# Designs tried in a protein design run: peptides against a protein of PDB entry 3C66. Part 48

Target 1, 189 residues: chain A of PDB entry 3C66
Amino acid sequence: KSWANLFEKNDFFFRYKFYLEITAYTRGSDEQHLKWSGLVESKVRLLVMKLEVLAGIKIAHPFTKPFESSYCCPTEDDYEMIQDKYGSHKTETALNALKLVTDENKEEESIKDAPKAYLSTMYIGLDFNIENKKEKVDIHIPCTEFVNLCRSFNEDYGDHKVFNLALRFVKGYDLPDEVFDENEKRPSK

## One batch from the design tools (peptide; aimed at target 1 L20 Y86)

Design b2_p26_5_s1 (made by RFdiffusion4, then SolubleMPNN; from b2_p26_5 with N5Q L8V L10R N14K A24L V25T)
Fold by OpenDDE base, seed 4:
Structure b2_p26_5_s1 (fold): chain B 189 residues (1-189), chain A 26 residues (1-26)
Amino acid sequence: as target 1 above (189 residues)
Amino acid sequence: EDEVQEKVIRANGKEILEDNGAWLTL
């Protein structure tokens, strides 16, 4: 079976108990975000390779497409809130306080000229070797190496006021609503 | 029950803000 058939959206977000979310954030221009997110996305394969060699990880499968969103982000505090609340179903409702930019509203004067935060999120499905109940799987090392790799690529990406990168480990039942279609029920606990 | 803790690694520039140590205790 080709790798392509393993990554149909509908099966991917139900297949694993655990996911690693990789979100590139940009508070700036769409062009800045395209460069930053494109860099991060280009390095995800290296992170997957580093995860796959960990003794406690049986499988690390990347989802092939990023999820993209943008919010009106008038303040630095709003940008911090986005980074804090995004990527978990438990906390994502806090983002309802911000204006989501859509194709329908992007030309509105109040949105067009507003400062924006752009988000691109990649997902890695994780299967663990549970039989070794005593093995601590420390994904911190490969995740740290990944962040350092992305941030060190260009000096401009060191500016945390503009460019941010977060890796979030989540359970399948706590994935953001964006990964599910309207007719799909999120995984139960 | 595998107490998989939800963990976030955030990095500002070259500094990792939250070193939450071992991510998965299986």
Scores: peptide ipSAE 0.138, ipTM 0.712, DockQ to the pose 0.608
OpenDDE base, seeds 1, 2, 3, 5: peptide ipSAE 0.030, 0.031, 0.032, 0.034; ipTM 0.628, 0.627, 0.594, 0.644; seed 3 fails the geometry check

Design b2_p26_5_s2 (made by RFdiffusion4, then SolubleMPNN; from b2_p26_5 with N5Q K7N L8V N14K A24L V25T)
Fold by OpenDDE base, seed 5:
Structure b2_p26_5_s2 (fold): chain B 189 residues (1-189), chain A 26 residues (1-26)
Amino acid sequence: as target 1 above (189 residues)
Amino acid sequence: EDEVQENVILANGKEILEDNGAWLTL
C-alpha cells in the first residue's frame, strides 16, 4: 500500500496507538513564524529516517500537512503556558483561557495588533516491534539531534523568547481535538 | 497498566529530557 493513500486525515489519527507531535512555536510576527515553521517542516523527513532505523520502531509515518493555530499571547507566562498545555487532550482545555485567533476575529482591534503566539504542529504515527514488553525504545537521541539541527540553522532561532520547538509523545486517545472532525469519536484507551 | 509517561520534550533549553526518563515502555 503506497504511503500516499495513508495521508487521508481520517485514517491517520486512528491507525496508530502512538504519535510523536512536533510543534514549532513563535511569539512574534507571522513572517517570523512562516520562516521558522517552514524550516522545521523541511527537516521532519530527516527525523522520520532516524526513527525508522531505531531498534524497536517498526513504522514511523509522517502526516503530510501541519496543523496551524495562533493565540493572543500578551505575556511570557502565557507563552510558557501554551507550550506546557498544548498537544494533549488532557491539558489543552487550559488554552481556553487565551483568545484563539481565527479568520473571523483577526481584524478586531483587540486582536489585530496584539502579541501572538503561532503554532505549527506535525504528526508522526509510530508502530513498535517490541517482542519483549521489558524492552524500551529511546527516541531522545534522534529527537535531540532534530532540535539541534533546527536551532543551529540560524542564530535568531536561539532566542527562546521568540522561537521554540517541542516534541511530545502521545497516545492516540490523548491526541488534541484539532486532529478529529466534529463528528469523529476519539479513539478509546 | 503500561504507564507510557507523556513526555514533552520541550527543546526550550530546559533539560526536561534529563529528569523525566521518558521511556516508551510499550
Scores: peptide ipSAE 0.028, ipTM 0.653, DockQ to the pose 0.480
OpenDDE base, seeds 1, 2, 3, 4: peptide ipSAE 0.023, 0.024, 0.023, 0.025; ipTM 0.619, 0.632, 0.620, 0.629

Design b2_p26_5_s3 (made by RFdiffusion4, then SolubleMPNN; from b2_p26_5, 7 letters changed)
Fold by OpenDDE base, seed 1:
Structure b2_p26_5_s3 (fold): chain B 189 residues (1-189), chain A 26 residues (1-26)
Amino acid sequence: as target 1 above (189 residues)
Amino acid sequence: EDEVQENVIRANGKEILEDNGAWLIL
């Protein structure tokens, strides 16, 4: 059964209390980002498999489509800020200080040739086994293994000035606005 | 309140995953 048939986008981001966000960052060319994000995306299934076998995880369900965004990113500090603030509704408003690249503005001279940070984000919905309240589910190990797997694939991906990868654990009510349609209400706490 | 520690696992090459180990204390 193709995972694509199971979840309308709208149901996926309301279905789980917890999500793991996997964001590939690139401060460079679109071509560099396409290669990097494509690699990361290709490995997400391996992470899902590692999460599913953890005793505390009942379900690890990937959303099939990445979310893509890009910002004008003139400085390294801006790139660090993007990596710090992206992926949480609480903090994403800080990104308003940067110019979001859109289809409408991408051809503007000030944007076209500007340094850019590209973001591709994959989401995994998580359901936990509540019965073992005392068992700390350590997702750190599989997440670290995943990062190391992606980073070790090519030596160029070791350049943190260009390529970054973050895994963020978030609650459904703190998901970025990008996952919801304009008419959708964010999940309550 | 099960403080799900907001855990960002950053693969910054040099930084050891900051000790913010995603411990879901359920």
Scores: peptide ipSAE 0.057, ipTM 0.681, DockQ to the pose 0.543
OpenDDE base, seeds 2, 3, 4, 5: peptide ipSAE 0.039, 0.037, 0.037, 0.061; ipTM 0.671, 0.645, 0.665, 0.687; seeds 2, 5 fail the geometry check

Design b2_p26_5_s4 (made by RFdiffusion4, then SolubleMPNN; from b2_p26_5, 8 letters changed)
Fold by OpenDDE base, seed 5:
Structure b2_p26_5_s4 (fold): chain B 189 residues (1-189), chain A 26 residues (1-26)
Amino acid sequence: as target 1 above (189 residues)
Amino acid sequence: EEEVQENVIRANGKEILEDNGAWLTL
């Protein structure tokens, strides 16, 4: 079966027990976010290649489409909260305190001129070789190298008040609601 | 019990990796 048929959204978020989430954050303009998220997305294939060669990783499979969201983000504390709470079903309910920007509300005066945080999230499905029950798979090295690669590309991306990057390891049952369709049931533990 | 620690590798300009060790202890 070609890799192309595995990129159908329909089973990707049910196929793996474990996922790596890569989120690019921008508190600034949509143009700034497009440049930053586009850079991060362009490097995901390099991270996949580094994960696939680790002992204990059987497969690292990227989902090809980013998930995009934006929030009204008036303060630095709100931006820290978004980065803390996003990417886990256990914590994402805290984001309900912020106004989600939608196509329906983006032209409202209270939203149009408000400071915004933009999020672009890429997913990698992970399968592990269980045969060696004692092998700790350390993904920190390739993840750190990836972050450093993205941050060092341009000096402007060193400004943590504007640009951030997070990698979150999650179980399939704790994926954010955004990855499932309204009629899909979340994976069980 | 597979203690997969939920770990966020955050690269905010202060800490390269918050040492929340995403140790997959399979």
Scores: peptide ipSAE 0.093, ipTM 0.693, DockQ to the pose 0.569
OpenDDE base, seeds 1, 2, 3, 4: peptide ipSAE 0.079, 0.067, 0.033, 0.082; ipTM 0.678, 0.684, 0.648, 0.684; seeds 1, 2 fail the geometry check

Design b2_p26_6 (made by RFdiffusion4)
Pose (drawn by RFdiffusion4):
Structure b2_p26_6 (pose): chain A 189 residues (1-189), chain P 26 residues (1-26)
Amino acid sequence: as target 1 above (189 residues)
Amino acid sequence: PDISGDEFNLDLYSDENKFLKATNIS
């Protein structure tokens, strides 16, 4: 074999059938999002611990990098549809109605200056100890405990017209396009 | 905070997804 093989990119978004995504939203400024998403990101490892000790959870595997994007966001209505539509491949297409900030256009006049909404998503891939028969598995408490941990006493993130946090349980075939690069086809049926 | 959306009572054998949202996080 060769050195090139050792350094082959991992296949995180193909190896699990289930993912938990944690999303921090900011309809505000760049630094408002830096602090906000920074706080949330700092708590994600705790969710891994809370989840992984559970009977039923075989592994809670965090990816090493948040997925980031921002859209020009004129109206409150837009910010809301972003939260609604973002996170699932079935629905993320609706985001095409808004202008996405890219490598090419981040420097343009009507974009550099426009109010923006910011997204920061982390992924925890899940694998399960499948109990007995096909049964429901409830991981609600550790998810809400994680949410309650996303707080600061010296910084108010209470204005939801600005700051938001969301979690999604998403199957592998339904992961957002952003997680697969130019090479990779996405998982199927 | 105010928490809303689906509970994470998951069906691993279906196409169902769950969504949970928190606002007013002080």

Design b2_p26_6_s1 (made by RFdiffusion4, then SolubleMPNN; from b2_p26_6, 9 letters changed)
Fold by OpenDDE base, seed 5:
Structure b2_p26_6_s1 (fold): chain B 189 residues (1-189), chain A 26 residues (1-26)
Amino acid sequence: as target 1 above (189 residues)
Amino acid sequence: PKISGDKFVLDLYSDEELKLVATDIR
């Protein structure tokens, strides 16, 4: 089925057992994040193309809508924690220790001028050609090329204190809560 | 800079998390 048909059914996060998450992180201004995340998003299709040609991958379908969030991030340790804990249902509860920035609270004095971490996440649904349950799929080459492509675009993107990029492989039952509507039930293991 | 060969080998039947942060690339 075409990617267009997948998006129309709104079942993307139930269709696959496996997902690759691509998250662009920025600890800085919203303008900095817009440029960084926009660049990363523009390169996702190249990653998809490289994944699709791997023998172990049957299908790699991107979800074209990014998921966006931002947190008050007063310290570098907080920024590291976000990068460690985000992207998995098992670990995302740690983010509750930080203040989520919303349209309702963004004008509060304690939030407006506070340092922030911005997150933009793209998802790729994966289906595999694995006949033997013991087989593993190595995706390090396309992932490395993708990260290097994004980071090398501008010298500023080499500053890991401000800009970062992560890829996470997750199962459908461990997707973050953000991908589901309030009335949707998380896939079972 | 490259990712170590073992960091992004997908085990479809493992419950282990696989996450790569750009700072891990050496």
Scores: peptide ipSAE 0.322, ipTM 0.825, DockQ to the pose 0.524
OpenDDE base, seeds 1, 2, 3, 4: peptide ipSAE 0.316, 0.322, 0.318, 0.319; ipTM 0.822, 0.825, 0.823, 0.823; seeds 1, 2, 4 fail the geometry check

Design b2_p26_6_s2 (made by RFdiffusion4, then SolubleMPNN; from b2_p26_6, 12 letters changed)
Fold by OpenDDE base, seed 1:
Structure b2_p26_6_s2 (fold): chain B 189 residues (1-189), chain A 26 residues (1-26)
Amino acid sequence: as target 1 above (189 residues)
Amino acid sequence: PEISGDKFVLDLFSDKELKMVAKNIK
């Protein structure tokens, strides 16, 4: 199956009812995150391939670019909170308690040398074969294999205090705000 | 790695979000 051509951002996050979110987390240096997120991103294609061959999956289409963000993350509890709350419109407002690092503030003394959590998120749009009246599609094995592949690639990635990986399955109306432009209306239920 | 969270059996008619997290390598 030829991979569907890359959709424009605006079309992508409105095209599918369902999305798989893959987030690489790093509490450390930007260099550490670059390596970790780069690895995760490099393996997304393999996950897509595994999903596409499932009978219940009609299309698994990755968005080409990761979404990047970083927060001042002074404590491990903050890092856990980020991992708990990020990735859903239902919970992402909790992140407002943290200082988002921006180009405008990154040089501030309180931010520049502060511990940071870096996030890179990849999105996969999913379309399902509904013909068989199966209300459920099992994608657990491919997802766990993907996680194992990423986490086992380098022993350094076993340090959960630094490196983490999460997958979320969400509907389009629950996508994080970051995927929409200010002028775009969130998909309705 | 130790994977925690939901089993990714997708109920297409449910409003429940699913999450899995890999933190610890066993």
Scores: peptide ipSAE 0.606, ipTM 0.910, DockQ to the pose 0.704
OpenDDE base, seeds 2, 3, 4, 5: peptide ipSAE 0.550, 0.479, 0.422, 0.398; ipTM 0.896, 0.877, 0.858, 0.844; seeds 3, 5 fail the geometry check

Design b2_p26_6_s3 (made by RFdiffusion4, then SolubleMPNN; from b2_p26_6, 8 letters changed)
Fold by OpenDDE base, seed 1:
Structure b2_p26_6_s3 (fold): chain B 189 residues (1-189), chain A 26 residues (1-26)
Amino acid sequence: as target 1 above (189 residues)
Amino acid sequence: PVISGDKFVLDLFSDEEKKLVATNIR
């Protein structure tokens, strides 16, 4: 199944009440990030398959394209902050303290040679089987297996100072601003 | 608040965010 053709961006982030965000982080070169994020992205389908078979999950649909961003990241503390604050509307404003790298500024002398953190984020929309009155769904095993799968691919990916991977469960109303167009209204609670 | 480090069990009715970070996976 070509996931690429199934979902248009236009309503994906409005279709589900719940999302799983998968973010690959790299503090290093763009080449390092390309390899790391590419690997993570290549394995998302496997995670989806594992989620779909869980009794509590009715549907798990990945969005086809990653969201890319990069920041000037001069310190390890900055890198930790990025990993802590990114992925939620509630906390993402903290990222404004960092210099976002853009096509317009990437050639500036202060940015060009600066240490950078790269982020690639994949989204999975989730629909749950509520029939069994289970208010909780355990996805620990599939997610852990996914993380281990990604990290085990190369020994370098075990270096958390450079590479990291996070999964965040987020409600639709708390999705990062990046997923919405300027003219789109954020989903309400 | 983001809760990290525990079993990645989703509470559908909680307003708490849950995060699983690779560094916390044993």
Scores: peptide ipSAE 0.479, ipTM 0.851, DockQ to the pose 0.452
OpenDDE base, seeds 2, 3, 4, 5: peptide ipSAE 0.470, 0.472, 0.472, 0.479; ipTM 0.844, 0.847, 0.846, 0.851; seeds 2, 4, 5 fail the geometry check

Design b2_p26_6_s4 (made by RFdiffusion4, then SolubleMPNN; from b2_p26_6, 12 letters changed)
Fold by OpenDDE base, seed 2:
Structure b2_p26_6_s4 (fold): chain B 189 residues (1-189), chain A 26 residues (1-26)
Amino acid sequence: as target 1 above (189 residues)
Amino acid sequence: PVISGDKFVLDLFSDKELKMVATDIK
């Protein structure tokens, strides 16, 4: 499929065995998150370009739409838990202990005034040159450069109590539920 | 468990979950 076809919800989350998740976290205001996530999102294509030229990577295709979620996050421990558990089907059930903010509940007083963690997640589908007998692919440098590029953009982004950024390597069968529609079956292991 | 802080080297045949967090990067 062409790049254009991957920009829409199609078979993107079924096409690849491997994905790189890029999640921007904000424990603060929606405005803070908008700026932070927007910055991160704006740099994803640079990461893709760096990944594509790696010998072990055959394809690195971004899904162009971010996934947005927010949780009531009353404590720093909750924020750490979100960052630990989010992004994997194996662990995301732990997030059920937190109140998911939705359009339906966001106006409730208990939610409206609560501290929140905001999440924006971008996905990159990865195909590897397995034929080259490369069992391992080192993506440390481009990912590090990406993180540094994002967090160095503004001094405020160095405050990890508010802003954080994570990259997670996941297999298709372990993608979060958010990437699938109700009528879609999760890829098998 | 999620492994953070290590070199972000993907092992396609490992069940190791790899995560890079900004706080782990100098």
Scores: peptide ipSAE 0.494, ipTM 0.866, DockQ to the pose 0.471
OpenDDE base, seeds 1, 3, 4, 5: peptide ipSAE 0.489, 0.491, 0.493, 0.491; ipTM 0.864, 0.864, 0.865, 0.864; seeds 3, 4 fail the geometry check

Design b2_p26_7 (made by RFdiffusion4)
Pose (drawn by RFdiffusion4):
Structure b2_p26_7 (pose): chain A 189 residues (1-189), chain P 26 residues (1-26)
Amino acid sequence: as target 1 above (189 residues)
Amino acid sequence: EDEVHGFILASNGEVLKDEPMHAILS
């Protein structure tokens, strides 16, 4: 074989059928999002610990990089549809109604200056110890405990017209396009 | 077919909207 093979990109978004995404939102400034998403990102490892000790959880595998994007966001209504529609491949198409900040346009006048909403998503891939028969698996408490941990006593993130946090349990075929690069086809049925 | 359910929306360490996080697995 060759050195090129050792350095082949990992296949994180193909190896698991289930993913838990944790999303920090900011309808505000760049630094408001830096602090906010920075706080949330600092707690994600704790969710891994809380999840992984559970009977039923075979593994909770965090990806190494947050997925980041921002949209021009004039109205409160827009910020809300972003939260609603973002996260699933079934629904992320509605985000095309808003202007996405890209490598090309981040420098443009009507974009550089426009108010923006910011997203930062981390993925925890899940695999399961499948109990007995087809049964419901409840991981709600560790998820809410994680949410309660996303706080600061010296920084108020209480204004939800600005700061928001969301979690989604998304099957592999329904992952957002952003996680698959230009090469990769997405998982199927 | 397996199913996944749940959604949580929160701010400042407090839940604003809560749908139980769970999966129905074969």

Design b2_p26_7_s1 (made by RFdiffusion4, then SolubleMPNN; from b2_p26_7, 10 letters changed)
Fold by OpenDDE base, seed 2:
Structure b2_p26_7_s1 (fold): chain B 189 residues (1-189), chain A 26 residues (1-26)
Amino acid sequence: as target 1 above (189 residues)
Amino acid sequence: EDKVEGRIIASNGEILEEKPMSAILE
């Protein structure tokens, strides 16, 4: 498949054994989230560039479209739970305790005016250089630089009660359900 | 808090050192 085809859903979430998830979290207004997630998304290409030059990484390929979700998030503990449990299939079921905001329910009075956590998630498929098995790949470095880059852009983003980031290394079989269509089978271990 | 992947990965993609996602303190 062409590189161009990998920017579409196609088989992107089946092509790689490993993924880096970049999730922008906002517990606040939709407008705040649009600003925050938009910034994060605009910087993902810089992270890709930093990943690509790591000796242990053969390919760092971004999926171009973010995944969007939002939950009713009445407490800070709920917000922490979302940030802890989201992004992994093994843990995402914990989010079922929260009310997912959907187009069908967003106009309900109990949801419309409720505090919300907004999530925008970008994915980078990773292919490693297997030939150099002894080399350590420290993804933490470029990931930390990325967070610093996003946070330094505006002082308003320093409020961790509202704005947060997560960068998570995930195996293909542990990707969230959101990346698969109903007719797609999750990769096995 | 921000959660940043802290695991050390081998060139073959195997996890060499499992670290919890680290919070970035400002």
Scores: peptide ipSAE 0.398, ipTM 0.810, DockQ to the pose 0.053
OpenDDE base, seeds 1, 3, 4, 5: peptide ipSAE 0.260, 0.134, 0.170, 0.323; ipTM 0.777, 0.661, 0.714, 0.796

Design b2_p26_7_s2 (made by RFdiffusion4, then SolubleMPNN; from b2_p26_7, 8 letters changed)
Fold by OpenDDE base, seed 3:
Structure b2_p26_7_s2 (fold): chain B 189 residues (1-189), chain A 26 residues (1-26)
Amino acid sequence: as target 1 above (189 residues)
Amino acid sequence: EDEVFGRIIASNGKILKEEPMGAILE
């Protein structure tokens, strides 16, 4: 990674108090995930545009690259657990009960042929215009419209056993560990 | 349908109320 790329990444996850996480989940093949996550990623700019026009939102800034991970996911309950626990530092430790797939272990017999859950996560930094204003900001509508847009693109994406889409509003201090380098300290409250 | 994306109510540069705004959407 170039020095410039590292600097830009580090600045982004310290710049905002609030983030919107958009995670595409796939319990299936890598090919299925590539199609699903690629679709979701292609629509993020539309969500940004819808957020930017809301009163009280000053900035909706998407991070340029997705974060990718995959887990061995033997059961539907495991898949639900991943979706519940992922995306928050407070809860992500529960994922340690599952086997993370890595380049080092992906060829192991117990992992290679195992059912997998794939995750692709996009981040949007949010800045709210709250100075000298009493405003109510509700992002439910644009987020719901985004989900409907992604899910309606192909009938197959309506299968919640395979394809899921989560949006999570998080504070900077509760971002997942994946967004920070090993030597970085997460933001304080 | 749970209203999963809540609201931020802010005044004078302070957040007055934060409602839960994270969920799986279907």
Scores: peptide ipSAE 0.046, ipTM 0.581, DockQ to the pose 0.052
OpenDDE base, seeds 1, 2, 4, 5: peptide ipSAE 0.042, 0.034, 0.034, 0.291; ipTM 0.696, 0.597, 0.670, 0.852; seed 5 fails the geometry check

Design b2_p26_7_s3 (made by RFdiffusion4, then SolubleMPNN; from b2_p26_7, 8 letters changed)
Fold by OpenDDE base, seed 5:
Structure b2_p26_7_s3 (fold): chain B 189 residues (1-189), chain A 26 residues (1-26)
Amino acid sequence: as target 1 above (189 residues)
Amino acid sequence: EDEVFGRIVASNGKILYEEPMSAILS
């Protein structure tokens, strides 16, 4: 397979055993989210570079397309729940309690004027190179540095009631449904 | 066994899962 194909959806979510999810959250306006998510997305390459230099990581390949979703989010507790449950097939069913905003329903009065939580998610496929059983790879350091970098860019992004950023390490079989087409079978455990 | 450790890191440094995620590589 060509290296170029790694940036296409066709086999990206089947190629790796492990993935890192980067999700920018915004509880506010779509304009606020556009600025916040755009900033986060612009810094993903820096995170990739930091991951690639780790001895235990053979490959870190970003998927170039972000995944976008939004929910009606009437309370702060709902916003926290979204951040906790999103990004894993095991837990994402909890999001069914919230109203998903779609092109078909976005103009409904009950949805149009409701508080929204916006999500933009980037994916990095990971391949590890462990030489012996004593070697461990911990990615929390570069991930934390990435979060701090994004949060420190503008003081407005320090408002956790509006702007949030989470990184999640997941196995291929536990990827969210959004990354697969209806006719695609989820990777086996 | 060879292990990789992943953490769900929130913007405020909060870990959203009770324990770090781990994966056996071999």
Scores: peptide ipSAE 0.031, ipTM 0.618, DockQ to the pose 0.328
OpenDDE base, seeds 1, 2, 3, 4: peptide ipSAE 0.022, 0.027, 0.023, 0.024; ipTM 0.598, 0.596, 0.588, 0.583; seed 4 fails the geometry check

Design b2_p26_7_s4 (made by RFdiffusion4, then SolubleMPNN; from b2_p26_7, 7 letters changed)
Fold by OpenDDE base, seed 1:
Structure b2_p26_7_s4 (fold): chain B 189 residues (1-189), chain A 26 residues (1-26)
Amino acid sequence: as target 1 above (189 residues)
Amino acid sequence: EDEVFGRIIASNGKILKEEPMSAILS
């Protein structure tokens, strides 16, 4: 399958058994988030290239569009909770305790002036090459290199109270609800 | 059965939380 077919959602989130989630978090301004998430997104291609050359990986395809969300995040504990719970269907219901910022509510006084956590998530679909008789594929090295690349790019990103980055390896059936349309059924186990 | 696990959370170039990122193929 060509990269061109991945410009649209189509069946991307049904195509692979495994996905790598890359989430940029910002507790600050939308401008801060734009810079941080933009940097992370700009480096995803490099991660894909590093994944593709691993002997156990047959295909590493990025989904071209980031998923964006923001929450009212009044405390550091809330920010930690977001980072802990986001990115898995098993745990994402905990986010319901926070106020999701929407176009409909963003102008409400209680939301407009509230501290916010911004999230931008990129997805990479992974197909593994079982024929190589490898029982285990380790993606730790390229993922660590990616994290280091993003975090070391600017000294401003040293403030973990504001900027964070997480990579999560997930099965297709445990993808967050955000990747599916209302009419789509989640992949089965 | 294929087993996948792994998580990396990092700040300022340092890993704050890490789980081994791998796919076990069986």
Scores: peptide ipSAE 0.076, ipTM 0.723, DockQ to the pose 0.694
OpenDDE base, seeds 2, 3, 4, 5: peptide ipSAE 0.033, 0.042, 0.035, 0.042; ipTM 0.589, 0.581, 0.606, 0.661; seed 4 fails the geometry check

Design b2_p26_8 (made by RFdiffusion4)
Pose (drawn by RFdiffusion4):
Order: sequence, then C-alpha cells, then structure tokens
Structure b2_p26_8 (pose): chain A 189 residues (1-189), chain P 26 residues (1-26)
Amino acid sequence: as target 1 above (189 residues)
Amino acid sequence: EEVEPEVFIAADGSTFLKADMEAVNS
C-alpha cells in the first residue's frame, strides 16, 4: 500500500446510522456567537460521558469539528424558521430562501454589513445495545442535563431573541448536506 | 432488515429538543 492510504479521510458520517446534533444559534454579533457557541461546545464532551455510561448506549462518538454557517437574518420570523428548518435534510432546503454567507460572498457590501444569524453544530454519532425486542430507548435526562450545563453566571444568554440551543436525533440518510464534501454521495434508503 | 430501536431525546418522546435559555439563565 502507500502513505496516501494512511491519511485517507475518515468516514464518520457514513459509519453510524444515528447522530445526535447539538446546535448553538445566535441572532446577534460575531463575538456574541463566539462566546455562546464556545460555551456550548465546551460542554459537549460531558454529554458524551453522560450518554456513554448508559445501558443501551454502545458508543457516543463526538466528531472533532463543529459545523458552522450563518445567514443574513432580517426578521425574527427568519431566525425562527432557521431553527425550525435547520438540521434535517428533509427540511434544510427551506434555508435557500435566506442568503447564506460563503467563501465568495463574505466580502460583499450587502452581505458584510447585513445582520446575521450564526449556527454551530456538533455531532455525536450513536450506536446501540439493542436490548430485547424492538423497544423505545430514552435518553432524555442526559440531554436536558446537558442543556442545564450550558450556562454562565457572569454572562446572560437568556435573551432568546438572540441566543438559542437545540438538539436533534437524526438518522444517517437525513444528515445535513454540509457534512458530506464534494466527493461523497450521501447514504440512501 | 435490521432491527433498530426507537430513540427520543425529549421527555414527550420527540427527536427534537429545544432549550429554554431564559429558564436556564434565570
């Protein structure tokens, strides 16, 4: 074989059928989002610990990089549809109604200056110890405990017209396009 | 087909959970 093989990109978004995504939102400034998403991101490892000790959880595998994006966001209505529609491949298409900040347009006048909403998503891939028969698996407490950990006593993130946090359980075929690069086809049925 | 569990992250059985950040920072 060759050195090029050792350095082949990982296949994180193909190896699991289930993913937990944790999303920090900011309808505000760049530095408001830096602090906010920075706090959330600092707690994600704790969710891994809380999840992985559970009977039923075979593994809770965090990816190494947050997925980041921002949209021009004039109205409160927009910020809300972003939260509603972002995270699933079934629904992320509605985000095309808003202008996405890209490598090409981040420097343009009507974009550089426009108010923005910011997203930061981390992925925990899940695999399961399948119990007995087809049964429900409840991981709600560790998820809410994680939410309660996303706080600061010296920084108020209480204004939800500005700061928001969301979690989604998303099957592999329904992951957002952003996680697959130009090469990769997405998982199927 | 492989057998897969029914997983939820919210107490009401939802696959979606949104934080009440006002309550969290109160």

